# Ledger of designs, part 122: peptides against a protein of PDB entry 6B9H

Target 1, 151 residues: chain A of PDB entry 6B9H
Amino acid sequence: AELCESLLTWIQTFNVDAPCQTVEDLTNGVVMAQVLQKIDPAYFDENWLNRIKTEVGDNWRLKISNLKKILKGILDYNHEILGQQINDFTLPDVNLIGEHSDAAELGRMLQLILGCAVNCEQKQEYIQAIMMMEESVQHVVMTAIQELMSK

## One batch from the design tools (peptide; made by RFdiffusion4, then SolubleMPNN)

Design b2_p27_6_s2 (from b2_p27_6, 16 letters changed)
Fold by OpenDDE base, seed 3:
Structure b2_p27_6_s2 (fold): chain B 151 residues (1-151), chain A 27 residues (1-27)
Amino acid sequence: as target 1 above (151 residues)
Amino acid sequence: SALKKQQEETEKLIKEFEEYVEKKRLE
């Protein structure tokens, strides 16, 4: 999916410790958790990060468990810190991500993380970083931001 | 220049998004 591939490229700009070269690399949630910690380390602190299991291998049930925790963290962050209301109808299906590496659903989850970045204290810096991306990727990411602001 | 126009459009988008967020907080 175009959204997923572009947002994967965006995620790679965070230079997290976990491998993040492929869609499959993102399905266990470890990269996502590390990205969220970079976005707001006071909220997504070390105690929060330690709740995410790092050694899951190909166990899709453990992947889903991690993804559910991450999704809850994003929703709580949006409600408690960012003052946003997220429609549950548009939430990503983490079961499809964990079990089938569904790129479309993964793209939706990465878009929620994008929403955190463009609303956090360093929102200006993240937008400026997006301006430095390759044009086709930049267009998809900016379109995703526009979609977020139209909800 | 193209870069300047892109910067201006991005700044406009950021402003519009911030206004949207503020409106939602008041609802």
Scores: peptide ipSAE 0.069, ipTM 0.618, DockQ to the pose 0.044; fails the geometry check
Fold by OpenDDE base, seed 4:
Structure b2_p27_6_s2 (fold): chain B 151 residues (1-151), chain A 27 residues (1-27)
Amino acid sequence: as target 1 above (151 residues)
Amino acid sequence: SALKKQQEETEKLIKEFEEYVEKKRLE
């Protein structure tokens, strides 16, 4: 999906330790967890990160387990830190992500992470970085942000 | 053109977000 592809490009700008070149690379949640830690290391600290299993392989059940933890973390972060600034009425189906590498649902998950970035303490820096992205990717990312911030 | 229109829409969105960031800075 276009959303997933563009957000994958955005995710790659974080230069996390885990491989993050393909959609499949994101399905175990490890990259997403590391990105969230970069966004807010005080909230997504080492204790939180250690709950995400890193040696998952192709085990979709473990992927789903990780993704559920990550989704919960994002939702809790939205509530506790961001004051529900992100419109989360359309939650991703982590089962489809883990078991089938569903790009559309993965895009929704990455969109939530995007929402964390553009509403966190360092929101200005993340918005500026997005403004410097390639135009076609930028358009998709900015549209995704607009959707999240809509009332 | 379609590309120009998309660019204009993106620029408009960027401007809106700049305003959003500024609003948050004032809070």
Scores: peptide ipSAE 0.071, ipTM 0.612, DockQ to the pose 0.042
Fold by OpenDDE base, seed 1:
Structure b2_p27_6_s2 (fold): chain B 151 residues (1-151), chain A 27 residues (1-27)
Amino acid sequence: as target 1 above (151 residues)
Amino acid sequence: SALKKQQEETEKLIKEFEEYVEKKRLE
């Protein structure tokens, strides 16, 4: 999916330790968790990160478990820290991500992480970084942000 | 120069986008 591909490119700018070259690399949630920790290390601290299983392999059950924890973390962050600044819309189906590597659903989840970045303490830095991205990718990312912010 | 103009346009766009985000955050 176009959204997923562009947001994967965006995710890669975080330079996390976990491999993040393909859509499949994101399906276990480890990259996403590490990105969230970079976005807000006080909230997504080491204790939170340690809840995410790293030895997952192709076990889709473990992937789904990780993804559920991450989604919960994002939603809690939106409520507790961001004050519901991100508009509520269709939530990603983590079952489809974990079991089938569904790119569309993964895109939705990455979009939620994008929402965290552009509303966090370092929002200005993330916005500026997005403005420096390749134009086609930038357009998709900016559109995704606008969708999150719209009522 | 063309580069300078592009930089100015980028700065303007960044400002507008930041204002947009802030406006939506406050709603």
Scores: peptide ipSAE 0.083, ipTM 0.601, DockQ to the pose 0.074
Fold by OpenDDE base, seed 2:
Formats: structure tokens, sequence, C-alpha cells
Structure b2_p27_6_s2 (fold): chain B 151 residues (1-151), chain A 27 residues (1-27)
């Protein structure tokens, strides 16, 4: 999916410790959790990060468990910190991500993380970084942000 | 120069996007 591919490129700019080269690399949620910690380390602190299991291998049940925690974290962050700035009418299906590596649903998950970045305390830095990305990727990312904030 | 113009256009685009994001956040 175009959305997932562009957001994977965006995710790679965070330079997290976990491997993040492919869609499959993101399905266990470890990369996403580490990215969220970089976005807001006060909220997504070490205690929160430690709830995400890092050694899941191909166990799709453990992947789904991690993804559910991450999605909950994102939604709670949106409610408690961002003031419900993200449109959550269409939430990602984490079961499809964990069990089938569904790129479309993963794209929606990464889109929510994108929403966190462009609404967090360091939003200006993230926006500016996005504006300097390769044009095709930038367009998809910007469109994804607009979709999140539209009524 | 071409480089200066490109920089100015980029800065303008960044500002416009930031304003858009802020507007949507307030809605």
Amino acid sequence: as target 1 above (151 residues)
Amino acid sequence: SALKKQQEETEKLIKEFEEYVEKKRLE
C-alpha cells in the first residue's frame, strides 16, 4: 500500500534500535513503540515501553498483544494530551496486522503515530522534517495528516 | 540565485502547512 510504504520511509527517519526495513519488521509493534517514545518520552516512558514484548518472533498472538497496547497508548495519548485532535472514526485492525501483515491496516496504524508527531510538543520540528522529505513521500504524508484532522 | 529562491519557496510552504495544521487542530 502506498500509504504504508511512505509512512515506513517516514518511520525510518527516527533511527530507532529495532529493525525497520520492511512491513514485516513493523508488525510486532516494537519499532512503533520506540518511535512513540521518541515523540513523547514523558508519556511513553520506560515503564510504558517495558510493557511491549521485544522477542516475539513470528508469534502473531504476541504481535497482536503488543499492537493492542500500542493502539491503546495512542488513543489515550490523543485523549489525555492532544485533546482529541485525531479523527478515529476508522481505527486500524491490529488483528490483521499481527496475523497477516496487512499493509493497509499497518498504514492506518502508522498514520495515527504520524498524528501524534504533528500534534506533540515538538510538532514544529516534525512538520519541518516532513516538508523536506522526497516529494512523493512528502505528498502522501501530508495528505495523511490532512485526512486525520478532517471532520 | 536559484538556491535562494528554492529556500524561500520551501519556507513559505512550511509556513502554510503549519497554519493549516493549527487551523484544523482548533476545529
Scores: peptide ipSAE 0.133, ipTM 0.642, DockQ to the pose 0.075; fails the geometry check

Design b2_p27_6_s3 (from b2_p27_6, 16 letters changed)
Fold by OpenDDE base, seed 4:
Structure b2_p27_6_s3 (fold): chain B 151 residues (1-151), chain A 27 residues (1-27)
Amino acid sequence: as target 1 above (151 residues)
Amino acid sequence: SSMEKKRKETLELIEKFQKWVEERKKK
């Protein structure tokens, strides 16, 4: 999916410790958790990050467990810090991400993380970074932001 | 509220970004 591919490129700009070169690399949630910590380390602190299991391999049940924790963290962050409501009907299906590496659902998950970045305290810096991205990727990211802000 | 003000600030930044992107497309 184009959304997932472009947002994967965006995720790579965070230079996290975990491998993040492929869609499969993101399915265990470790990269996403590390990105969220960079976005707001006071909220997504070390104690929160330590609840995400590392070295899960191909165990899709453990992947889903991690992804559920991350999704809850994003929803709580939006409610408690960003003051935004997210429609539950449009939430990503973490089961499809964990079990089948579904790119479309992963794209929706990454879009929620994008929402955290463009609404956080350092939103200006993240928006400026997006302005420096390759044009085709920038277009997809901008469209994703527009969809987020229209909801 | 403080949260409403934060959202307003975000929307303004996004609007500026949108205008910047549209101007680049014209070139």
Scores: peptide ipSAE 0.059, ipTM 0.616, DockQ to the pose 0.737
Fold by OpenDDE base, seed 3:
Structure b2_p27_6_s3 (fold): chain B 151 residues (1-151), chain A 27 residues (1-27)
Amino acid sequence: as target 1 above (151 residues)
Amino acid sequence: SSMEKKRKETLELIEKFQKWVEERKKK
């Protein structure tokens, strides 16, 4: 999916420790958790990160468990810190991500993380970073932000 | 409110970004 491909490129700009070259690399949630910690390390602190299992291999059940924790973290962050700025009407199906590496659903999950970045305290820095990306990626990311901010 | 102010700031940043992208597109 175009959304997933563009947001994968965006995720790679965070330079996290976990491998993040393919869609499959993101399905265990470890990259996403590390990205969230970079976005707001006070909220997504070490205690929160330690709840995410890092050695899951191909165990899709453990992947889903991680993804559910991450999704909950995003929703709680939106409510407690961001003040309900992002629209979460259509939530990603983490079961399809963990079990089938569904790119469309993964794109929706990454879109929620994008919502956290563009609404956090360092929102200006993240917007400017997007402006430095390839034009086709910028278009997809911008459209994704607009969709999240629509009320 | 504080939430409304934050939302306004985000929307302004998005609008500036949109304008920049459109200017590049027509060139």
Scores: peptide ipSAE 0.046, ipTM 0.602, DockQ to the pose 0.817; fails the geometry check
Fold by OpenDDE base, seed 1:
Structure b2_p27_6_s3 (fold): chain B 151 residues (1-151), chain A 27 residues (1-27)
Amino acid sequence: as target 1 above (151 residues)
Amino acid sequence: SSMEKKRKETLELIEKFQKWVEERKKK
């Protein structure tokens, strides 16, 4: 999916420790968790990050478990910190991500993380970084932001 | 409210971003 591929490129700009070169690399949630910690380390602190299992392998049940925790974290962050600045829309199906590496659903998940970045304390820096991305990727990311913030 | 102010600031940044992208595409 175009959304997933563009947001994968965006995720790679965070330079997290976990492998993040392919869609499959993101399905266990470890990269996403590390990105969220970079976005807001006070909220997504070490205690939160340690709840995400890193040695998952191909175990789709463990992937789904991680993804559910991450999704909950994002939703709680949106409610508690961001003050519901992200528009309500269809939530990603983490079961499809974990079991089937569904790119469309993964794209929706990454879009929620994008929402965290463009609404967090360092939103200016993240928006500016997006402005410097390759134009085709930038367009997709911008459209995703517009969708998140529309009412 | 503080929440509304934050949202307004975010939207303003997004608008600036959108304008910048549009101008870039015209070049």
Scores: peptide ipSAE 0.054, ipTM 0.609, DockQ to the pose 0.868
Fold by OpenDDE base, seed 5:
Structure b2_p27_6_s3 (fold): chain B 151 residues (1-151), chain A 27 residues (1-27)
Amino acid sequence: as target 1 above (151 residues)
Amino acid sequence: SSMEKKRKETLELIEKFQKWVEERKKK
């Protein structure tokens, strides 16, 4: 999926500790959690991050468990901190991500994280970082942002 | 409201980003 591929490239700009070279690398949620901590370390603090299991392997049940926690964190962050700036009428299916590595649903999950970045306290810095990315990636990311902010 | 102000700010940043991208495409 074009959305997932572009957002994977975007995620890689965060230079997190966990491997993030492939779609499969993202399915356990560890990379996502580390990215969220970088976006807002006061909210996604060490206590929150410690709820995400790092030793997951190929256990899709553990992947889904992590992804559910992350999705909840994103939604709570949007409501409590961002003031419901993100249009979340369509939520990603974390079961398909965890069990089947579904790229389309993973793209939706990463899009929500993108929403956190472009609405957080450092939103301007993240938008500027996107402006420095490859043009084809910029187009996809920009479209994804527009979709999040539409009413 | 505070929420409306934040949304407006975000939309303005997005607009600036869009214009910048379009300018690059024309070059």
Scores: peptide ipSAE 0.062, ipTM 0.618, DockQ to the pose 0.772

Design b2_p27_6_s4 (from b2_p27_6, 16 letters changed)
Fold by OpenDDE base, seed 5:
Structure b2_p27_6_s4 (fold): chain B 151 residues (1-151), chain A 27 residues (1-27)
Amino acid sequence: as target 1 above (151 residues)
Amino acid sequence: SSMEEKRKETEELIKKFEEFVAKKKAA
């Protein structure tokens, strides 16, 4: 999916330790968890990160377990820290991500993380970084942001 | 061209987003 591919490119700008070259690399949630920690290390601290299993392999049940924790973390962060500024009208189906590597649903998951970045304390830095990205990717990312912020 | 149309649309989105961020900060 175009959304997923563009947001994968965006995720790669974080330079996390976990491999993040392909859609499959994101399905276990480890990259996403590390990105969230970079966005807000006070909230997504080491205690939170330690709840995400790193050695998952191809076990889709473990992937789903990680993804559920991450989704919960995002929703809690939105409520407790961001003041519910993100419109979560359509939540990603983490079962489809973990079991089938569904790119469309993964795109929705990454979109929520994007929402965290553009609403966090360092929102201006992330927005500026997006504005310097390649225009075709930038277009998709900005559209995704506007969708999250729409009433 | 298709590329020109995409670029123009992207620039408009960025402008709208900047306005959104500005309003959000002022609120």
Scores: peptide ipSAE 0.056, ipTM 0.612, DockQ to the pose 0.040
Fold by OpenDDE base, seed 2:
Structure b2_p27_6_s4 (fold): chain B 151 residues (1-151), chain A 27 residues (1-27)
Amino acid sequence: as target 1 above (151 residues)
Amino acid sequence: SSMEEKRKETEELIKKFEEFVAKKKAA
């Protein structure tokens, strides 16, 4: 999916420790958890990160478990820190991500993380970085942001 | 061309986004 591909490129700009080259690399949630910690390390602290299993392999059940924790973290962050700035729409199906590596659902998951970045305390820095990205990626990312914040 | 149209759309979207951010910052 175009959304997933562009947001994967965006995710790669965080330079996290976990491999993040393919859609499959993101399905265990480890990259997403590390990205969230970079976005707000005070909220997504080491204790939170330690709840995410790192030795997952191909175990889709463990992937789903991690993804559920991450989705909960994102939703809680939106409620507790961002003040519900991100509009409620169809949530990603983490079962399809974990079991089938569904790119469309993964794209929606990454879009929620994008919402965290462009609304966090360091939002201006993330927005500036997005505005300097390659145009094809930038177009998709900006469209995703508008979708998140449109009333 | 298709690429030129896409670039124009991107620029317009960025402009709208900047206006949106400015509005939120001022509110």
Scores: peptide ipSAE 0.059, ipTM 0.622, DockQ to the pose 0.040
Fold by OpenDDE base, seed 4:
Structure b2_p27_6_s4 (fold): chain B 151 residues (1-151), chain A 27 residues (1-27)
Amino acid sequence: as target 1 above (151 residues)
Amino acid sequence: SSMEEKRKETEELIKKFEEFVAKKKAA
């Protein structure tokens, strides 16, 4: 999906250690977890990150387990830190992401991470970075932000 | 062109977003 592809491009700007070139690279949740740690290392600290298995391979059950932990972390972060500034949103189906690499559901997951970035302590820096992105990608990302905050 | 329309729409969204951020910062 266009949302997933644009947000993949956005995710790549974080320069995390894990491979993040394809949709498949994101399905185990490792990249997502590393991105979240960059967004707020005080909340998504080493203890939290260590709950995410890194040696997953093609084990979709382990992928789903990681993704569930990440989704929970995002939701807790929104509640505890961001004060639920992000509007109620349809939750991604992490089963479809882990087992089938569903790009549409992955896009929804990445959109939640985008919500964390544009509401965190470093929100201004992330917004500025988005404003400098290629126009076609920027359009999708900005639309996704508006959806999160204006519904 | 289609790309020009998207650019214009993006600029409008950015403006709206900046206003939103400014409001949140002031609050």
Scores: peptide ipSAE 0.054, ipTM 0.613, DockQ to the pose 0.041
Fold by OpenDDE base, seed 3:
Structure b2_p27_6_s4 (fold): chain B 151 residues (1-151), chain A 27 residues (1-27)
Amino acid sequence: as target 1 above (151 residues)
Amino acid sequence: SSMEEKRKETEELIKKFEEFVAKKKAA
């Protein structure tokens, strides 16, 4: 999916410790968790991050467990910190991500993380970074932001 | 060309996005 591919490129700009070169690399949630910690380390602190299992391998059940925790973290962050600025009407299906590496659903998950970035304390820096991305990727990312903020 | 049209659409989106960001800063 175009959304997933563009957001993967965006995720790679965070330079997290975990491998993040492929869609499959994101399915265990470890990269997502590390990105969220970079976005707001006070909220997504070490205690929160330690709840995400890092040694998952091919265990799709553990992937789903991680993804559920991450999704909850995003939703709680939106409620407690962002003031419900992110439209979460259509939530990603984490089961499809964990079990089947569904790119479309993964794109939706990454879009929520994008919403956190463009609404966090460092929102201006993240928005400016997006404005410096390759034009085709930038278009997709900006469209995704507008979709999140439109409702 | 299709590529030129896409570029134009992107530029328009960027302009709108900049306006959006400006509004957020002002809010």
Scores: peptide ipSAE 0.042, ipTM 0.602, DockQ to the pose 0.039

Design b2_p27_7_s1 (from b2_p27_7, 14 letters changed)
Fold by OpenDDE base, seed 2:
Structure b2_p27_7_s1 (fold): chain B 151 residues (1-151), chain A 27 residues (1-27)
Amino acid sequence: as target 1 above (151 residues)
Amino acid sequence: SFQEKLQKLVEEKDVKGAFQLLLEYSK
């Protein structure tokens, strides 16, 4: 999916330790967790990160477990820190991500992480960094941001 | 409103303008 591919490119700019070259690399949630820690290390602290299993392999059940924790973290962050209400927002299906590597649902997950970045304390820096990316990526990212803010 | 302006810029494919608006809103 175009959304997933563009946001994967964006995720790669974080230079996290975990491999993040393909959609499949993101399905265990480890990259996403490390990205969230970079976005707000005070909230997504080491204790939170340690709850994410790193040795997952192809175990889709463990992937889903990680993804559920990450999704909860994102939603809690939006509520507790960003003060955003997301009751009517369509949430990603983490089961499809973990079991089937569904790119569309993964894109929705990454979109939520994008929402964290463009609303966090360092929002200006993240927005400016996106503005330095390829125009095609910028277009997709801005569309994703606009969708978030229209909810 | 901000949301209406942002939507319009995105629909017009004015990505640069959309980011500028977003930066101003984020201040």
Scores: peptide ipSAE 0.670, ipTM 0.956, DockQ to the pose 0.830
Fold by OpenDDE base, seed 3:
Order: sequence, then structure tokens, then C-alpha cells
Structure b2_p27_7_s1 (fold): chain B 151 residues (1-151), chain A 27 residues (1-27)
Amino acid sequence: as target 1 above (151 residues)
Amino acid sequence: SFQEKLQKLVEEKDVKGAFQLLLEYSK
């Protein structure tokens, strides 16, 4: 999906330790968890990160477990820190991500992480970093941001 | 409103304008 591919490119700019070259690399949630820690290390601290299983392999059940924890973390962060209520917004189906590597649903998950970045304390820096990316990627990312802020 | 302005810029494919608006709103 166009959204997933553009946001994968954006995720790669974080230079996390975990491999993040393909859609499949993101399905276990480890990259996403490390990205969230970079966005707000005070909230997504080491104790939170340690709850994410790193040695998952092809176990889709463990992938789904990780993804559920990450999704909960994002929703809690929006409620507790950002003061935002995500209403009437389609949440990603983490089962489809973990079991089938569904790119469309993964794109929705990454869009939520994008929402965290453009609303966190370092929002100005993340927005400016996006402005340095390929123009085609910027267009897709801005569309995703606009969708989030229209809810 | 901010949301209306942002939507218009995105629809017009004015990416630079959209990010400038977003930066101002984020202050």
C-alpha cells in the first residue's frame, strides 16, 4: 500500500537498532516499539520496551501479542500525555498484521505512530524532518496527518 | 479553521503550504 511504503520510509529515518528494511521487518513490532521510545523516552521507557518480545521469529501469535501492547501504548499515550481522544477513527487490525503481514493495516498502525510524532514535545523537529524527505513521500505523509487531524 | 485550511492545501497538492501551516499551528 502507498501509505505503508511511505511511512516505512519515514520509520527508517529513526535509525533504530532493529532491522527495518521491509514490511515483514515491522510485523513483530520491535521496530515500532523502538521508534516510540525515541519519540518519548520518558513515557515509552525501558520498562515499557522490555515488555516487547524481541526474539519472535515467524511466530505470528507472538507478533500479535507485541502489536497489541504497542497499540495500547499508543492509545494510552494519546489519552494521558497528548490529551487527544481518537474518536471515529479506524484502528489497525493487529491480527492481520501479525498473521498475514497486511500492508494496509500496517500502514494504519504506522499512521498512529506518525500522530504521536507530530503531537509530541519534539513535534517541530519531527515535522521539519519530514519536510526534508522525498516530495512524493511528503505528500503521502501530509495526507495521513491531515486525516488524523480532521477527526 | 485550521482543519479547513489544511484540507484545502492538501487537496490543491500544495505540500509546502500544508507543512508551513502545520508548523504555525504546532507552536
Scores: peptide ipSAE 0.663, ipTM 0.954, DockQ to the pose 0.807
Fold by OpenDDE base, seed 5:
Structure b2_p27_7_s1 (fold): chain B 151 residues (1-151), chain A 27 residues (1-27)
Amino acid sequence: as target 1 above (151 residues)
Amino acid sequence: SFQEKLQKLVEEKDVKGAFQLLLEYSK
């Protein structure tokens, strides 16, 4: 999906330790967890990160378990830290991500992480960093941001 | 409103304008 590919490019700018070259690399949640820790290391601290299992391989059950924890973390972060409610927003189906590597649903997951970045304490820095990316990527990312800000 | 302005800029494909608006709003 176009959204997923653009946000994958954005995720790669974080230079996390875990491999993040392909859509498949993101399906176990490890990259996403490391990105969230970079966004807010005080909230997504080592204790939180340690709950995400590494070396899950192709085990889709373990992938889904990780993804559920990450999704919960994002939702809790929005409520507890950002003071924003996103319960009216369509949430990603983590089962489709873990079991089928569904790019559309993965895109929705990455969109939520994008929401964290553009609303966190260092939101200005993340917004400015996006403005340095390719124009085509910027367009897709801004559309995703606008959707998050709509309702 | 901010939401209406942002939506309009995105619909007009004014990406640079949209980011500028977002930067101002994020202050």
Scores: peptide ipSAE 0.667, ipTM 0.955, DockQ to the pose 0.818
Fold by OpenDDE base, seed 1:
Structure b2_p27_7_s1 (fold): chain B 151 residues (1-151), chain A 27 residues (1-27)
Amino acid sequence: as target 1 above (151 residues)
Amino acid sequence: SFQEKLQKLVEEKDVKGAFQLLLEYSK
């Protein structure tokens, strides 16, 4: 999916410790959790990150468990910190991500993380960083942002 | 509104303008 591909490129700019070269690398949620910690380390602190299992291998059940925790964290962050500024009516199906590495649903998940970045305390820095990416990526990302902020 | 303006810019494929609007709104 184009959305997933562009957002994967965006995720890679965070330079997290976990491998993040492929779609499959993201399906266990570890990269996403580390990215969220970079976005807001006060909220997604070490205690929160430690709830995400790092040695899940190809176990789709454990992947889904991690992804559910991450999704909950994102939704709670939107409610408690961002004041529900992100439109979350279309939630990703974490079962499809964990069990089938569904790129479309993964794209939706990454889109929610994008929403956190462009609405967090350091939103200006993240927005400016996106503006330095390839034009084609910028277009996809902006479309995703616009969708999140639409009613 | 901000959302309406942003939507129009995106629909017009004015990505640069959309990011500028977003930056201004985020301040």
Scores: peptide ipSAE 0.664, ipTM 0.954, DockQ to the pose 0.875

